# Peptides against a protein of PDB entry 2V3S: the designs that were tried, part 23

Target 1, 95 residues: chain A of PDB entry 2V3S
Amino acid sequence: PISLVLRLRNSKKELNDIRFEFTPGRDTAEGVSQELISAGLVDGRDLVIVAANLQKIVEEPQSNRSVTFKLASGVEGSDIPDDGKLIGFAQLSIS

## One batch from the design tools (peptide; aimed at target 1 I18 F20 F22 L36)

Design b2_p21_1_s3 (made by RFdiffusion4, then SolubleMPNN; from b2_p21_1, 11 letters changed)
Fold by OpenDDE base, seed 1:
Structure b2_p21_1_s3 (fold): chain B 95 residues (1-95), chain A 21 residues (1-21)
Amino acid sequence: as target 1 above (95 residues)
Amino acid sequence: SRAERRARLKAQRAKFGSHQR
């Protein structure tokens, strides 16, 4: 399996590293993204973008060691999105 | 398994709290 880390901010705006595994051929990017949402770790509005980037990293884990992407849930927030600070952005990386 | 992954995610949710709102 592929060991992944999803780095994103919680409701207190604290950065957290969420760890999970992905097994190609058994898991799907959308399915695992739904699990992240069901666990309360990802906003449901971010299903599409999380799934798309999860797919990207697991299809070429040797080449795509890290991907940073804009969250739909962060667009209407009070803070200005910033990929460097992961404000309104999340990051997936190979552990 | 999916069940094990869910349990681990739930544990991390307990530790870190819910997603940013």
Scores: peptide ipSAE 0.760, ipTM 0.946, DockQ to the pose 0.855
OpenDDE base, seeds 2, 3, 4, 5: peptide ipSAE 0.750, 0.756, 0.753, 0.754; ipTM 0.942, 0.946, 0.943, 0.945

Design b2_p21_1_s4 (made by RFdiffusion4, then SolubleMPNN; from b2_p21_1, 10 letters changed)
Fold by OpenDDE base, seed 2:
Structure b2_p21_1_s4 (fold): chain B 95 residues (1-95), chain A 21 residues (1-21)
Amino acid sequence: as target 1 above (95 residues)
Amino acid sequence: SREARRQQLLEQRKKFGSHQR
């Protein structure tokens, strides 16, 4: 399995590393993204963007060690999006 | 497994809280 880390901010705007495994051929990017949403760790509005980037990183984990992407849920927030600070952005990386 | 991942995610949910809104 591939060990992954999803770095994103919680409701208190604290940056956290969410760890999970992905098994190619058994898991799907959309399926695991839905599990993250069901656990309350990802906003449901971010299903598409999380699934797309999860697919990207697991299809070539040796080349795509880290991907940073804009969250749909972050657009409506009071804070200005910033990829460097992961405000309105999240990061997937290989553990 | 999917169940093991589910438990791991729920444990982290308790630790870190819910997603940012």
Scores: peptide ipSAE 0.782, ipTM 0.952, DockQ to the pose 0.881
OpenDDE base, seeds 1, 3, 4, 5: peptide ipSAE 0.781, 0.781, 0.781, 0.779; ipTM 0.952, 0.952, 0.952, 0.950

Design b2_p21_2 (made by RFdiffusion4)
Amino acid sequence: DAAFAAAAAAFAAARAAHAAA
Pose (drawn by RFdiffusion4):
Structure b2_p21_2 (pose): chain A 95 residues (1-95), chain P 21 residues (1-21)
Amino acid sequence: as target 1 above (95 residues)
Amino acid sequence: DAAFXXXXXXFAAARAAHAAA
C-alpha cells in the first residue's frame, strides 16, 4: 500500500490535505478518482486529470514523490489559475 | 469548511480500512 495525500483548496478556497491509501493490484487510478468525486472531494470535471496523475504517482512511487496538475474545473472559474498557490491546481504526493 | 473536513476524514478512514483488508 501507498500512503498518499491529495492537496487542494475546498469550496471556501481553504487549503486541505486529504490522506488516503492506495493498494496496487486491488485499486485502480480511475476507481479511486471516482471515489474522490463521489465523496465530494474532487469536482467531476477533474476525473480524467486526477486519474492520470494518480496513475503517474502510483506506478513509480519511488520516482514520483509529488505531482502538481491543472484542474479542468479551475480553468476559467473566477480566480486565475496559479500553481504556486494551488488555485486551479492540485497536488498528489507520497506521505 | 466543516462539511468538507468531515467528508475528507470519512474518506481517509474508509481508505485506510480498505488498505488493511

Design b2_p21_2_s1 (made by RFdiffusion4, then SolubleMPNN; from b2_p21_2, 11 letters changed)
Fold by OpenDDE base, seed 2:
Structure b2_p21_2_s1 (fold): chain B 95 residues (1-95), chain A 21 residues (1-21)
Amino acid sequence: as target 1 above (95 residues)
Amino acid sequence: DEEFKKKAEEFSKASAARAAA
């Protein structure tokens, strides 16, 4: 399996790392993304972007060691989105 | 946020368990 880390800020704007495994051929990017949402770890509005980027990283994990992407849930927030600070952005990386 | 951390840990554990099966 591929060991991944999803780094994102919670509702208190605290940065957190969520570790999880992805087994190609068994897991799907959309499926795991839905699980993250069901667990209350990702906003439901971010299904599409999380799934897309998860798919990107797992299809070539050796080449795509890290991907940072804008969250739909962060666009209308009070804070200005910032990819460097992961404000309104999340990051997937290979552990 | 302890609640968030708990959710994250549970997710990680579940994920690891599935991967080990």
Scores: peptide ipSAE 0.802, ipTM 0.960, DockQ to the pose 0.921
OpenDDE base, seeds 1, 3, 4, 5: peptide ipSAE 0.802, 0.801, 0.802, 0.802; ipTM 0.960, 0.960, 0.960, 0.960

Design b2_p21_2_s2 (made by RFdiffusion4, then SolubleMPNN; from b2_p21_2, 13 letters changed)
Fold by OpenDDE base, seed 2:
Structure b2_p21_2_s2 (fold): chain B 95 residues (1-95), chain A 21 residues (1-21)
Amino acid sequence: as target 1 above (95 residues)
Amino acid sequence: DPEFEARARAFSERSRRRAAE
């Protein structure tokens, strides 16, 4: 399996690392993303972007060691999105 | 946030168990 880390801020704007395994051919990007949402770890509005980027990294994990992407849930927030600080952004990386 | 961290930990544990199957 592919060992991944999803780094993102919670509702209190605290940065968290969520570790998980992804098994190609068994797991799907959308399925895992839905689990993240169901667990209350990802905003439901971010299903599409999380799934897309999860798919990207698991397709070529050796080439895509890290992907940072803009969250839909962060666009209309009071804070200005900042990829460096992961404000309105999340990051997927290979462990 | 302890609640968020607990949910994250639970998710990670489920993920590891699934991968081990």
Scores: peptide ipSAE 0.814, ipTM 0.964, DockQ to the pose 0.920
OpenDDE base, seeds 1, 3, 4, 5: peptide ipSAE 0.814, 0.813, 0.814, 0.813; ipTM 0.963, 0.963, 0.964, 0.963

Design b2_p21_2_s3 (made by RFdiffusion4, then SolubleMPNN; from b2_p21_2, 10 letters changed)
Fold by OpenDDE base, seed 2:
Structure b2_p21_2_s3 (fold): chain B 95 residues (1-95), chain A 21 residues (1-21)
Amino acid sequence: as target 1 above (95 residues)
Amino acid sequence: DAEFEARARAFSERSRARAAA
Protein backbone atom coordinates (compact mmCIF):
# COMPACT_ATOMS: atom_id res chain seq x y z
CA PRO B 1 0.00 0.00 0.00
CA ILE B 2 0.91 3.64 -0.44
CA SER B 3 1.34 5.58 2.80
CA LEU B 4 -0.07 9.07 2.47
CA VAL B 5 -0.55 12.17 4.55
CA LEU B 6 -3.28 14.72 4.01
CA ARG B 7 -2.36 18.01 5.64
CA LEU B 8 -5.08 20.57 6.10
CA ARG B 9 -6.53 23.01 8.58
CA ASN B 10 -9.57 22.20 10.67
CA SER B 11 -12.37 24.63 11.44
CA LYS B 12 -10.21 26.17 14.15
CA LYS B 13 -7.52 26.81 11.55
CA GLU B 14 -5.19 24.27 13.13
CA LEU B 15 -2.94 22.26 10.85
CA ASN B 16 -3.49 18.53 11.03
CA ASP B 17 -1.84 15.57 9.37
CA ILE B 18 -4.15 12.74 8.47
CA ARG B 19 -2.22 9.57 7.75
CA PHE B 20 -3.73 6.78 5.70
CA GLU B 21 -2.92 3.86 3.45
CA PHE B 22 -4.03 3.56 -0.14
CA THR B 23 -4.06 0.21 -1.88
CA PRO B 24 -4.11 0.52 -5.66
CA GLY B 25 -6.63 -1.76 -7.28
CA ARG B 26 -8.74 -1.92 -4.14
CA ASP B 27 -9.14 1.65 -2.95
CA THR B 28 -10.34 4.43 -5.21
CA ALA B 29 -9.55 8.11 -4.97
CA GLU B 30 -13.21 9.01 -4.85
CA GLY B 31 -13.98 6.31 -2.31
CA VAL B 32 -11.29 7.42 0.10
CA SER B 33 -12.30 11.04 -0.40
CA GLN B 34 -15.86 10.18 0.50
CA GLU B 35 -14.59 8.44 3.64
CA LEU B 36 -12.69 11.58 4.60
CA ILE B 37 -15.86 13.60 4.22
CA SER B 38 -17.93 11.08 6.15
CA ALA B 39 -15.37 11.20 8.94
CA GLY B 40 -15.81 14.96 9.17
CA LEU B 41 -12.24 15.61 8.10
CA VAL B 42 -12.90 17.16 4.71
CA ASP B 43 -15.69 19.48 3.62
CA GLY B 44 -18.18 17.88 1.28
CA ARG B 45 -17.66 20.66 -1.23
CA ASP B 46 -14.08 19.47 -1.65
CA LEU B 47 -14.89 15.98 -2.87
CA VAL B 48 -13.96 16.67 -6.47
CA ILE B 49 -10.66 18.42 -5.84
CA VAL B 50 -9.51 15.99 -3.15
CA ALA B 51 -10.36 12.98 -5.28
CA ALA B 52 -8.64 14.45 -8.32
CA ASN B 53 -5.43 15.16 -6.46
CA LEU B 54 -5.49 11.88 -4.58
CA GLN B 55 -5.78 10.12 -7.93
CA LYS B 56 -2.87 12.15 -9.23
CA ILE B 57 -0.54 11.25 -6.39
CA VAL B 58 -1.41 7.55 -6.25
CA GLU B 59 -1.01 6.97 -9.97
CA GLU B 60 2.65 8.00 -9.78
CA PRO B 61 3.65 8.19 -6.11
CA GLN B 62 7.37 8.23 -6.80
CA SER B 63 7.06 11.22 -9.11
CA ASN B 64 4.25 13.04 -7.35
CA ARG B 65 5.71 13.13 -3.86
CA SER B 66 3.54 16.08 -2.88
CA VAL B 67 0.56 17.91 -4.34
CA THR B 68 -1.01 21.08 -2.98
CA PHE B 69 -4.45 22.10 -4.15
CA LYS B 70 -7.06 24.77 -3.61
CA LEU B 71 -10.14 23.83 -1.62
CA ALA B 72 -13.56 24.90 -2.79
CA SER B 73 -14.49 25.36 0.86
CA GLY B 74 -11.70 27.85 1.38
CA VAL B 75 -12.50 30.29 -1.39
CA GLU B 76 -15.31 32.18 0.28
CA GLY B 77 -13.82 32.35 3.75
CA SER B 78 -12.63 35.42 5.57
CA ASP B 79 -9.00 34.41 5.23
CA ILE B 80 -7.18 34.94 1.97
CA PRO B 81 -6.17 31.62 0.42
CA ASP B 82 -2.47 30.88 0.71
CA ASP B 83 -0.89 27.69 -0.58
CA GLY B 84 2.26 28.16 1.45
CA LYS B 85 0.36 28.37 4.71
CA LEU B 86 -2.30 25.92 3.57
CA ILE B 87 -5.05 28.46 4.08
CA GLY B 88 -7.81 27.43 1.73
CA PHE B 89 -5.45 24.77 0.45
CA ALA B 90 -4.64 21.20 1.40
CA GLN B 91 -1.64 19.03 0.70
CA LEU B 92 -1.28 15.35 -0.07
CA SER B 93 2.14 13.81 0.28
CA ILE B 94 3.83 10.44 0.29
CA SER B 95 4.88 9.37 3.77
CA ASP A 1 -9.06 20.27 18.43
CA ALA A 2 -9.29 17.02 20.31
CA GLU A 3 -12.42 15.92 18.50
CA PHE A 4 -10.95 16.50 15.07
CA GLU A 5 -7.81 14.65 16.06
CA ALA A 6 -9.85 11.76 17.38
CA ARG A 7 -11.73 11.52 14.09
CA ALA A 8 -8.47 11.69 12.19
CA ARG A 9 -6.94 8.94 14.31
CA ALA A 10 -9.98 6.75 13.86
CA PHE A 11 -9.80 7.25 10.11
CA SER A 12 -6.12 6.37 10.12
CA GLU A 13 -6.74 3.23 12.12
CA ARG A 14 -9.49 2.09 9.79
CA SER A 15 -7.23 2.72 6.84
CA ARG A 16 -4.38 0.76 8.39
CA ALA A 17 -6.63 -2.13 9.31
CA ARG A 18 -8.03 -2.28 5.80
CA ALA A 19 -4.56 -2.28 4.29
CA ALA A 20 -3.51 -5.12 6.58
CA ALA A 21 -6.46 -7.28 5.56
Scores: peptide ipSAE 0.809, ipTM 0.962, DockQ to the pose 0.918
OpenDDE base, seeds 1, 3, 4, 5: peptide ipSAE 0.808, 0.809, 0.809, 0.809; ipTM 0.962, 0.962, 0.962, 0.962

Design b2_p21_2_s4 (made by RFdiffusion4, then SolubleMPNN; from b2_p21_2, 6 letters changed)
Fold by OpenDDE base, seed 1:
Structure b2_p21_2_s4 (fold): chain B 95 residues (1-95), chain A 21 residues (1-21)
Amino acid sequence: as target 1 above (95 residues)
Amino acid sequence: DAEFAQRAAAFSAASAARAAA
């Protein structure tokens, strides 16, 4: 399995690292993304973008050690999106 | 299911760990 870390801000705008495993051939990017949403860790509006980037990192984990992407939920947020501070952005990385 | 439950538990544990500023 691939050990991953999803770094993103919670509802209190605090940065958290969410660690989880992904097993190619058994897990799907969309399925795991839905689990993250069900756990309240990812906004439902971000299903597509999280799944797309999760797919990107797990397809070539040795090459894609980290991916940072813009959240759909961040577009209408009160804070200006900033990839460096992960405001309106999330980051997936290989552990 | 069992797989979801296991991952959810991992999510919960990991989500409690704040990233360093």
Scores: peptide ipSAE 0.095, ipTM 0.691, DockQ to the pose 0.083
OpenDDE base, seeds 2, 3, 4, 5: peptide ipSAE 0.091, 0.090, 0.091, 0.092; ipTM 0.693, 0.692, 0.693, 0.696

Design b2_p21_3 (made by RFdiffusion4)
Pose (drawn by RFdiffusion4):
Structure b2_p21_3 (pose): chain A 95 residues (1-95), chain P 21 residues (1-21)
Amino acid sequence: as target 1 above (95 residues)
Amino acid sequence: SPRTFTVEPLSEEEWEEERSS
């Protein structure tokens, strides 16, 4: 199992670290991304980008310690995207 | 069983310190 953290801003624009485990051979990037969406933790528009970056980090957790990516939900949403401030972006990292 | 997600808050100061490292 891999201990992972999803870091992104909540609806109040507060930064949060979301901790979860991923078990290779049991879990899939798509399945876990859907779990994040069904839990209301990730916007449904972000399924593809979150699944893609989850796959990237779980295939080589030794190489990819952190991946930062754009949110499809944040492309035009009142605040300009800013990767430094994790506005319109999120980050997956190994714990 | 359903997966558990633990949500922990993070300050802007803590985030800036991490970015400066």

Design b2_p21_3_s1 (made by RFdiffusion4, then SolubleMPNN; from b2_p21_3, 9 letters changed)
Fold by OpenDDE base, seed 2:
Structure b2_p21_3_s1 (fold): chain B 95 residues (1-95), chain A 21 residues (1-21)
Amino acid sequence: as target 1 above (95 residues)
Amino acid sequence: SARKFEVVPVSEEEWEKELAE
């Protein structure tokens, strides 16, 4: 399996790494993304973005060691999105 | 069963160091 880390801020705006495994052929990007949401770790509004980037990294883990992407949940928030501070952004990487 | 998700706090300092690399 592929060991992944999703780094993003929680509801208290604290940065956290979410470590999990992804098994190609068994898991799907959308499925795992939905599990992240169900676990309360990802905002439901970010399903599409997380799934898309998860798919990207698992299909080419050798070339895509890390991907940083904008969250839909952060666009309309009070905080201005900032990829450097991972405000309104998340980073998915190979562990 | 539910998938295992390990949540680990990351300090702002750690993140800043990674950005500087």
Scores: peptide ipSAE 0.733, ipTM 0.932, DockQ to the pose 0.956
OpenDDE base, seeds 1, 3, 4, 5: peptide ipSAE 0.732, 0.731, 0.732, 0.731; ipTM 0.932, 0.932, 0.932, 0.932

Design b2_p21_3_s2 (made by RFdiffusion4, then SolubleMPNN; from b2_p21_3, 7 letters changed)
Fold by OpenDDE base, seed 2:
Structure b2_p21_3_s2 (fold): chain B 95 residues (1-95), chain A 21 residues (1-21)
Amino acid sequence: as target 1 above (95 residues)
Amino acid sequence: SARVFTVEPVSEEEWEKELAE
């Protein structure tokens, strides 16, 4: 399995690493993304973008060691999105 | 069963250091 880390801010704007495994052929990007949402770790509005980037990293983990992407949930917030501060952005990486 | 997710806090300092590397 692929060991992944999703780094993003929680509802208190605290930065956290969410570690989990992904097994190609058994897991799907959308399925795992839905599980992240069900666990309350990802906003439901971010299903599409998380799934897309999860798919990207697991299909070529050697080439895509880390991906940073804009969250849909962060666009309409009062905080200005900032990829450097991971405000309205998340980072997915290979552990 | 439910997938295991391990949540660990990351300090802003650690993140800033990582960005500088």
Scores: peptide ipSAE 0.731, ipTM 0.932, DockQ to the pose 0.948
OpenDDE base, seeds 1, 3, 4, 5: peptide ipSAE 0.730, 0.729, 0.730, 0.729; ipTM 0.932, 0.932, 0.932, 0.932

Design b2_p21_3_s3 (made by RFdiffusion4, then SolubleMPNN; from b2_p21_3, 8 letters changed)
Fold by OpenDDE base, seed 2:
Structure b2_p21_3_s3 (fold): chain B 95 residues (1-95), chain A 21 residues (1-21)
Amino acid sequence: as target 1 above (95 residues)
Amino acid sequence: SARQFVVEPVSEEEWEKELAE
């Protein structure tokens, strides 16, 4: 399996790493993304973006060691999105 | 069974160091 880390801020705006495994052929990007949402770790509004980037990293983990992407949940928030601070952004990386 | 998600806090300092690499 592929060991992944999703780095993003929680509801208290604290940065956290979420470690999990992804097994190609068994897991799907959308399925795992839905599990992240069900666990309360990802905002439901970010399903599409997380799934897309999860798919990107798992389909070519050798070339895509890390991907940073904008969250839909952060666009309309009071905080201005900032990829450097991972405000309104998240990062997926290979562990 | 439910997928295991391990949540670990990351310090802002740690993140800043990673950005500087």
Scores: peptide ipSAE 0.728, ipTM 0.930, DockQ to the pose 0.951
OpenDDE base, seeds 1, 3, 4, 5: peptide ipSAE 0.726, 0.727, 0.727, 0.726; ipTM 0.929, 0.930, 0.930, 0.929

Design b2_p21_3_s4 (made by RFdiffusion4, then SolubleMPNN; from b2_p21_3, 6 letters changed)
Fold by OpenDDE base, seed 2:
Structure b2_p21_3_s4 (fold): chain B 95 residues (1-95), chain A 21 residues (1-21)
Amino acid sequence: as target 1 above (95 residues)
Amino acid sequence: SPRVFEVVPVSEEEWEAERAS
């Protein structure tokens, strides 16, 4: 399995790493993304972008060691998105 | 069984250091 880390801010704006495994052929990017949402770790509005980037990493984990992407949930918030501070952004990486 | 998600706090200092690298 592929060991992944999703770094993003929680509802209290605290930065957290979410560590999980992804098994190619058994798991799907969308499926795992849905599980992240069900666990309350990812906003439901971010299903598409999380799934897309998860797919990107797992299809070529050696080439895509880390990806930072804009969250849909952060676009219309009061805080201005900032990829450097991971405000309205998340980072997915290989552990 | 439910998928295991391990949530680990990351300090701002740690992130700043990583970002600077």
Scores: peptide ipSAE 0.773, ipTM 0.949, DockQ to the pose 0.960
OpenDDE base, seeds 1, 3, 4, 5: peptide ipSAE 0.773, 0.772, 0.773, 0.773; ipTM 0.949, 0.949, 0.949, 0.949

Design b2_p21_4 (made by RFdiffusion4)
Amino acid sequence: SSIVGTSAAVAAAAAAMNAAR
Pose (drawn by RFdiffusion4):
Structure b2_p21_4 (pose): chain A 95 residues (1-95), chain P 21 residues (1-21)
Amino acid sequence: as target 1 above (95 residues)
Amino acid sequence: SSIVGTSAAVXXXXXXMNAAR
């Protein structure tokens, strides 16, 4: 199992670290991304990008300690995207 | 729909999600 953290801002624009485990051979990037969406933790528009970056970090958790990516939900949403401030972006990392 | 707000609500949603797994 891999101990992972999804870091992104909530609806109040507060930064949060969401902790979860991923078990290779049991879980899939798509499945876990859907779980994040069904839990209301990730916007449904972000399924593809979150799944792609989850796959990246879980295939080589030794190489990829952190991945920062754009949110499809944040492309035009009132605040300009800013990767430094994790506005319109999120980050997956190894715990 | 919007994602959950407040750090407490996020923690509760994350805990519920992890309990299901």

Design b2_p21_4_s1 (made by RFdiffusion4, then SolubleMPNN; from b2_p21_4 with T6G A8E A9G A14Q A20K)
Fold by OpenDDE base, seed 3:
Structure b2_p21_4_s1 (fold): chain B 95 residues (1-95), chain A 21 residues (1-21)
Amino acid sequence: as target 1 above (95 residues)
Amino acid sequence: SSIVGGSEGVAAAQAAMNAKR
């Protein structure tokens, strides 16, 4: 399995790392993203963007070792989106 | 898949999930 880390801010705007495994041929990007949402770790509005970037990293993990992407849930926040601070952005990386 | 909160350089997540599909 591929060991991954999702770094993003929780509802209290605190940065957290979420570690999980992805097994090609068994897991799907959308399925794992749905589990993250069900666990309360990802906002449901971010299903599409998380799944798309998870697919990107697992299809070519040797080349795509880290991806940072804009969250749909972060657009209407009071803070200005910032990829460097992961405000309105999340990051997936190979562990 | 297993989903676990961690603190590698940052705070640990509040929630974790262990599931196999």
Scores: peptide ipSAE 0.051, ipTM 0.689, DockQ to the pose 0.165
OpenDDE base, seeds 1, 2, 4, 5: peptide ipSAE 0.039, 0.033, 0.040, 0.050; ipTM 0.672, 0.639, 0.670, 0.688; seeds 4, 5 fail the geometry check

Design b2_p21_4_s2 (made by RFdiffusion4, then SolubleMPNN; from b2_p21_4 with S2A T6G A9G A20K)
Fold by OpenDDE base, seed 3:
Structure b2_p21_4_s2 (fold): chain B 95 residues (1-95), chain A 21 residues (1-21)
Amino acid sequence: as target 1 above (95 residues)
Amino acid sequence: SAIVGGSAGVAAAAAAMNAKR
């Protein structure tokens, strides 16, 4: 399996690393993303963007060691999005 | 290439830890 880390800020604006495994051929990007949402780890509004970037990283894990992407949940927030600080952005990386 | 599967889910339970950047 592929060991992944999703880094994003919680409701207190603290960065958290969320670790999980992805098994190609058994898991799907959308299914895993849905489970992350069900666990309260990802905002439901971010299903599409998380799934898209998860798909990207697991397709070529040797080449895509890290991907940073804009969250839909961050757009309507009071904080100005900032990819460097992961404000309104999240990062997926290979462990 | 696309990952194809008839089922969905995580292989293992997710674990969260505080992260420093």
Scores: peptide ipSAE 0.059, ipTM 0.681, DockQ to the pose 0.070
OpenDDE base, seeds 1, 2, 4, 5: peptide ipSAE 0.050, 0.047, 0.048, 0.055; ipTM 0.709, 0.714, 0.699, 0.709

Design b2_p21_4_s3 (made by RFdiffusion4, then SolubleMPNN; from b2_p21_4, 8 letters changed)
Fold by OpenDDE base, seed 4:
Parts: C-alpha cells; structure tokens; sequence
Structure b2_p21_4_s3 (fold): chain B 95 residues (1-95), chain A 21 residues (1-21)
C-alpha cells in the first residue's frame, strides 16, 4: 500500500496531519476521500478536489511526492487563502 | 483503506469513522 499524509487545518485552524494508506486496485480516490469526510477530517465540500489530487498522487507516486491544492471550503472562509500557511489549502504527500 | 492516525489522535478519528458507517 501507499502511505500518505494529508495536512490541512481543522475547525480550530490548527494543522492536522492525517496518515492513511491507499492500495491501488482495491481503493479508489473517491472512496478514500469519502472515508475522510465521514470521519470528519475533511469538509464535504472538498470531496472533488481531494479525490482529484489523491488520484494524481497515487497514479504516479514517484513523480508526485507532494501536492498542494486549494480547498473549496477555504474559498468561502473568512481568512484569505495562503498556500504557504495552508490556509484554504491542503497538502497531500507520500509518507 | 484505513486511517492510520492523525495529529488530533487515532481514537477520536476512528470513533468518528465508525459512527458514520
């Protein structure tokens, strides 16, 4: 399995590192993303963007060691998005 | 797949995951 870390800010605006595994051929990007949402770790509005970037990283983990992407939930937030501070952004990386 | 852990704690995340199923 591929060991991954999703870093994003929680509801308290604190960085949260989420460690999970992805097994190609058994897991799907959308399925795993749904699990993250169901666990309350990812906002439901971010399903599409998380799944898209998860798919990107797992299809070529050697080339895509880390991806940072804008969250849909962050756009509607009060804070100005900032990829360097991961405000309105999340980072997915190979563990 | 499985969520191995979080900075907030494995137990809390697992409980939320189980409750949502």
Amino acid sequence: as target 1 above (95 residues)
Amino acid sequence: SSIVGTSEGVKEAQEKMNASR
Scores: peptide ipSAE 0.284, ipTM 0.699, DockQ to the pose 0.191
OpenDDE base, seeds 1, 2, 3, 5: peptide ipSAE 0.274, 0.234, 0.236, 0.251; ipTM 0.688, 0.687, 0.682, 0.630

Design b2_p21_4_s4 (made by RFdiffusion4, then SolubleMPNN; from b2_p21_4 with A8E A9G A14Q M17L A20K)
Fold by OpenDDE base, seed 1:
Structure b2_p21_4_s4 (fold): chain B 95 residues (1-95), chain A 21 residues (1-21)
Amino acid sequence: as target 1 above (95 residues)
Amino acid sequence: SSIVGTSEGVAAAQAALNAKR
């Protein structure tokens, strides 16, 4: 399985690393993303973007060691999105 | 990869995620 880390800010704006595995052929990007949402770790509005980037990193984990992407949930917030500070952005990386 | 931290609430959710998967 592929060991991944999802880095994103919680409701208190604290950075957290979420660890999980992805097994090709058994897991799907959308399925795992839905699990992250069900666990309260990802906002439901971010299903599409998380699934898309999860798919990107697991299809070629040797080439895509890290991906940073804009969250849909971050657009409506008061803070201006910033990929460097992961404000309105999340990051997936190979552990 | 480097681990920056895990809040208490996230830790509980992480455990729930691990149990489900």
Scores: peptide ipSAE 0.282, ipTM 0.820, DockQ to the pose 0.257
OpenDDE base, seeds 2, 3, 4, 5: peptide ipSAE 0.226, 0.219, 0.205, 0.260; ipTM 0.792, 0.788, 0.782, 0.809

Design b2_p21_5 (made by RFdiffusion4)
Pose (drawn by RFdiffusion4):
Structure b2_p21_5 (pose): chain A 95 residues (1-95), chain P 21 residues (1-21)
Amino acid sequence: as target 1 above (95 residues)
Amino acid sequence: AAAARKASLLEQLEEFGSHVL
C-alpha cells in the first residue's frame, strides 16, 4: 500500500491535505478518483486529470514523490490559476 | 480496504468541507 496525500483548496479556498491509501493490484487510479468525486472532495470535471496523475504517482512511487497538476474545474473560475498557490491546481504526494 | 477508504474520505469531507466548485 501507498500512503498518499491530495492537497487542494476546498470550496472556501482553504488549503487541505487529504490523506488516503492506495493498494496496487486492488485499487485503480480511475476507481479511486471516482471515490474522491463521489465523496465531494474533487470536482467531477477533474476525473481525467486526477486519474492520470494518480496513475503517475502510483506506478513509480519511488521516482514520483510529488506531482502538481491543473484542475479542469479551475480553468476560468473567477480566480486566475496559480500553481504556486494551488489555485486551479492540486498536488498528489507520497506521505 | 476500499470501503474503509470511502468512509475515511467522507469523514474528511465532514472535517474540511466540500472541494467541489

Design b2_p21_5_s1 (made by RFdiffusion4, then SolubleMPNN; from b2_p21_5, 12 letters changed)
Fold by OpenDDE base, seed 1:
Structure b2_p21_5_s1 (fold): chain B 95 residues (1-95), chain A 21 residues (1-21)
Amino acid sequence: as target 1 above (95 residues)
Amino acid sequence: SRERRRELLLEQRKKYGSHVR
């Protein structure tokens, strides 16, 4: 399995690293993204973007060690989106 | 497994709180 870390801010704007595994041939990017949403770790509005980037990283984990992407849930937030600070952005990386 | 992943995700939800905006 591929060990992944999803770094994103919680409701209190604290940055956290969420760890999970992905098994190629058994798991799907959309399926695992839905599990993250069901657990309250990802906003439902971010299903598409999380799944797309999860697919990107798991298809070539040695080449795509880290991906940072804009969250749909953060576009209308009070804070200005910032990829460096992961405000309105999340990051997936290989553990 | 999916079951194991679910347990770990819920554990982290408990630890870090909700990430729903």
Scores: peptide ipSAE 0.835, ipTM 0.970, DockQ to the pose 0.940
OpenDDE base, seeds 2, 3, 4, 5: peptide ipSAE 0.834, 0.834, 0.835, 0.834; ipTM 0.970, 0.970, 0.970, 0.970

Design b2_p21_5_s2 (made by RFdiffusion4, then SolubleMPNN; from b2_p21_5, 12 letters changed)
Fold by OpenDDE base, seed 5:
Structure b2_p21_5_s2 (fold): chain B 95 residues (1-95), chain A 21 residues (1-21)
Amino acid sequence: as target 1 above (95 residues)
Amino acid sequence: SREERRKLLQQQRKEFGSHVR
């Protein structure tokens, strides 16, 4: 299994590292993304972008060690998106 | 397994709070 970390801010704007495993051939990027949403750890509006980037990192985890992407839930938020501060952005990385 | 992952995610939800915007 691949050990992953999803770094993103909670509702209090605190940055957290959400850890989970992904097993190629058993899990799907969209399926695991839906589990993250069901757990309240990802906004439902971010299903597509999280799944796309999760797929990218798990297809070649040795080369794609980290990916940062813009959240749909952060586009129309009160804060201006900033990839460096992970405001309106999230980061997936290999643990 | 999916069940193990679910429990781990629930644990982290309790620890870190909601991440829904």
Scores: peptide ipSAE 0.837, ipTM 0.971, DockQ to the pose 0.941
OpenDDE base, seeds 1, 2, 3, 4: peptide ipSAE 0.837, 0.836, 0.836, 0.836; ipTM 0.971, 0.971, 0.971, 0.971

Design b2_p21_5_s3 (made by RFdiffusion4, then SolubleMPNN; from b2_p21_5, 11 letters changed)
Fold by OpenDDE base, seed 5:
Structure b2_p21_5_s3 (fold): chain B 95 residues (1-95), chain A 21 residues (1-21)
Amino acid sequence: as target 1 above (95 residues)
Amino acid sequence: SREERRKRLKEQREKFGSHVR
């Protein structure tokens, strides 16, 4: 299995590392993304972007060690999106 | 397993709080 970390700010704007495993051939990017949403760790509006980037990283985990992407849930927030601070952005990386 | 993953995700939700905007 591939050990992954999703770095994402919670509702209190605290940055957390969410850890989970992905097994190619058994899991799907969309399926695991839906599990993250069901757990309250990802906003439902971000299903598409999380699944797309999860798919990218698990296709070639040796070359795609980290991906940072814009969240749909962060676009209309009070804070200005910033990829460096992961405000309105999230990061997936290989553990 | 999927069950184990869901359990671990729930534990992290309890630890870190909600990440829903």
Scores: peptide ipSAE 0.836, ipTM 0.971, DockQ to the pose 0.952
OpenDDE base, seeds 1, 2, 3, 4: peptide ipSAE 0.836, 0.836, 0.835, 0.836; ipTM 0.971, 0.971, 0.971, 0.971

Design b2_p21_5_s4 (made by RFdiffusion4, then SolubleMPNN; from b2_p21_5, 11 letters changed)
Fold by OpenDDE base, seed 5:
Order: structure tokens, then C-alpha cells, then sequence
Structure b2_p21_5_s4 (fold): chain B 95 residues (1-95), chain A 21 residues (1-21)
């Protein structure tokens, strides 16, 4: 399995590393993204972008060690999005 | 397994709180 870390801010704006495994051929990017949402670790509005980037990293994990992407849930927020600070952005990386 | 992943995710939800905006 591929060990992944999803780094993103919680509702208190604290940055957390969410760890999970992905097994190619058994798991799907959309399926695992839905599990993250069901657990309250990803906003439902971010299903599409999380799934897309999860797919990207797992299809070439040796090359795509990290991907940073803009969250739909962060666009309308009061804080200005900032990829460096992961405000309105999240990061997926290989553990 | 999916069940194991679910348990892991729920534990992290308990630890880090909700990430729903």
C-alpha cells in the first residue's frame, strides 16, 4: 500500500497531517476521498479536487511525491487563499 | 482494509477535530 499524508487546516485553522493508506487496484481516488469526507476530515465541497489530486499522486507515487491544490471550501472564506501557508489549500504527499 | 482505514480516520477526527468549513 501507499502511505499518504493529507495536510490541511481544521475548523480552528490548525494545520494537521491526516495519514491514510491507498492500495492500487483495490481503492479508488474517489472512494477514499469520500471516506475522508465521511470522517469529517475533508469538506464535501472538496470531493472533486481531492479525488483528482489523490489520483495524480497514486498513479505515479515515485514521481509525484507532493501535490498542493486549492480547496473549493476555502474560496469563499474570510481568509485570502495562500498556498505557502496552506490557507484555502491542502497538500497530499507520500509518507 | 477499508474498515481499518475508517477506524484510522475516525481516530484522527477525534484527535484533530473537524475539518469541515
Amino acid sequence: as target 1 above (95 residues)
Amino acid sequence: SRAARRAQLEAQRAKYGSHVR
Scores: peptide ipSAE 0.835, ipTM 0.971, DockQ to the pose 0.938
OpenDDE base, seeds 1, 2, 3, 4: peptide ipSAE 0.834, 0.834, 0.834, 0.833; ipTM 0.971, 0.971, 0.971, 0.971

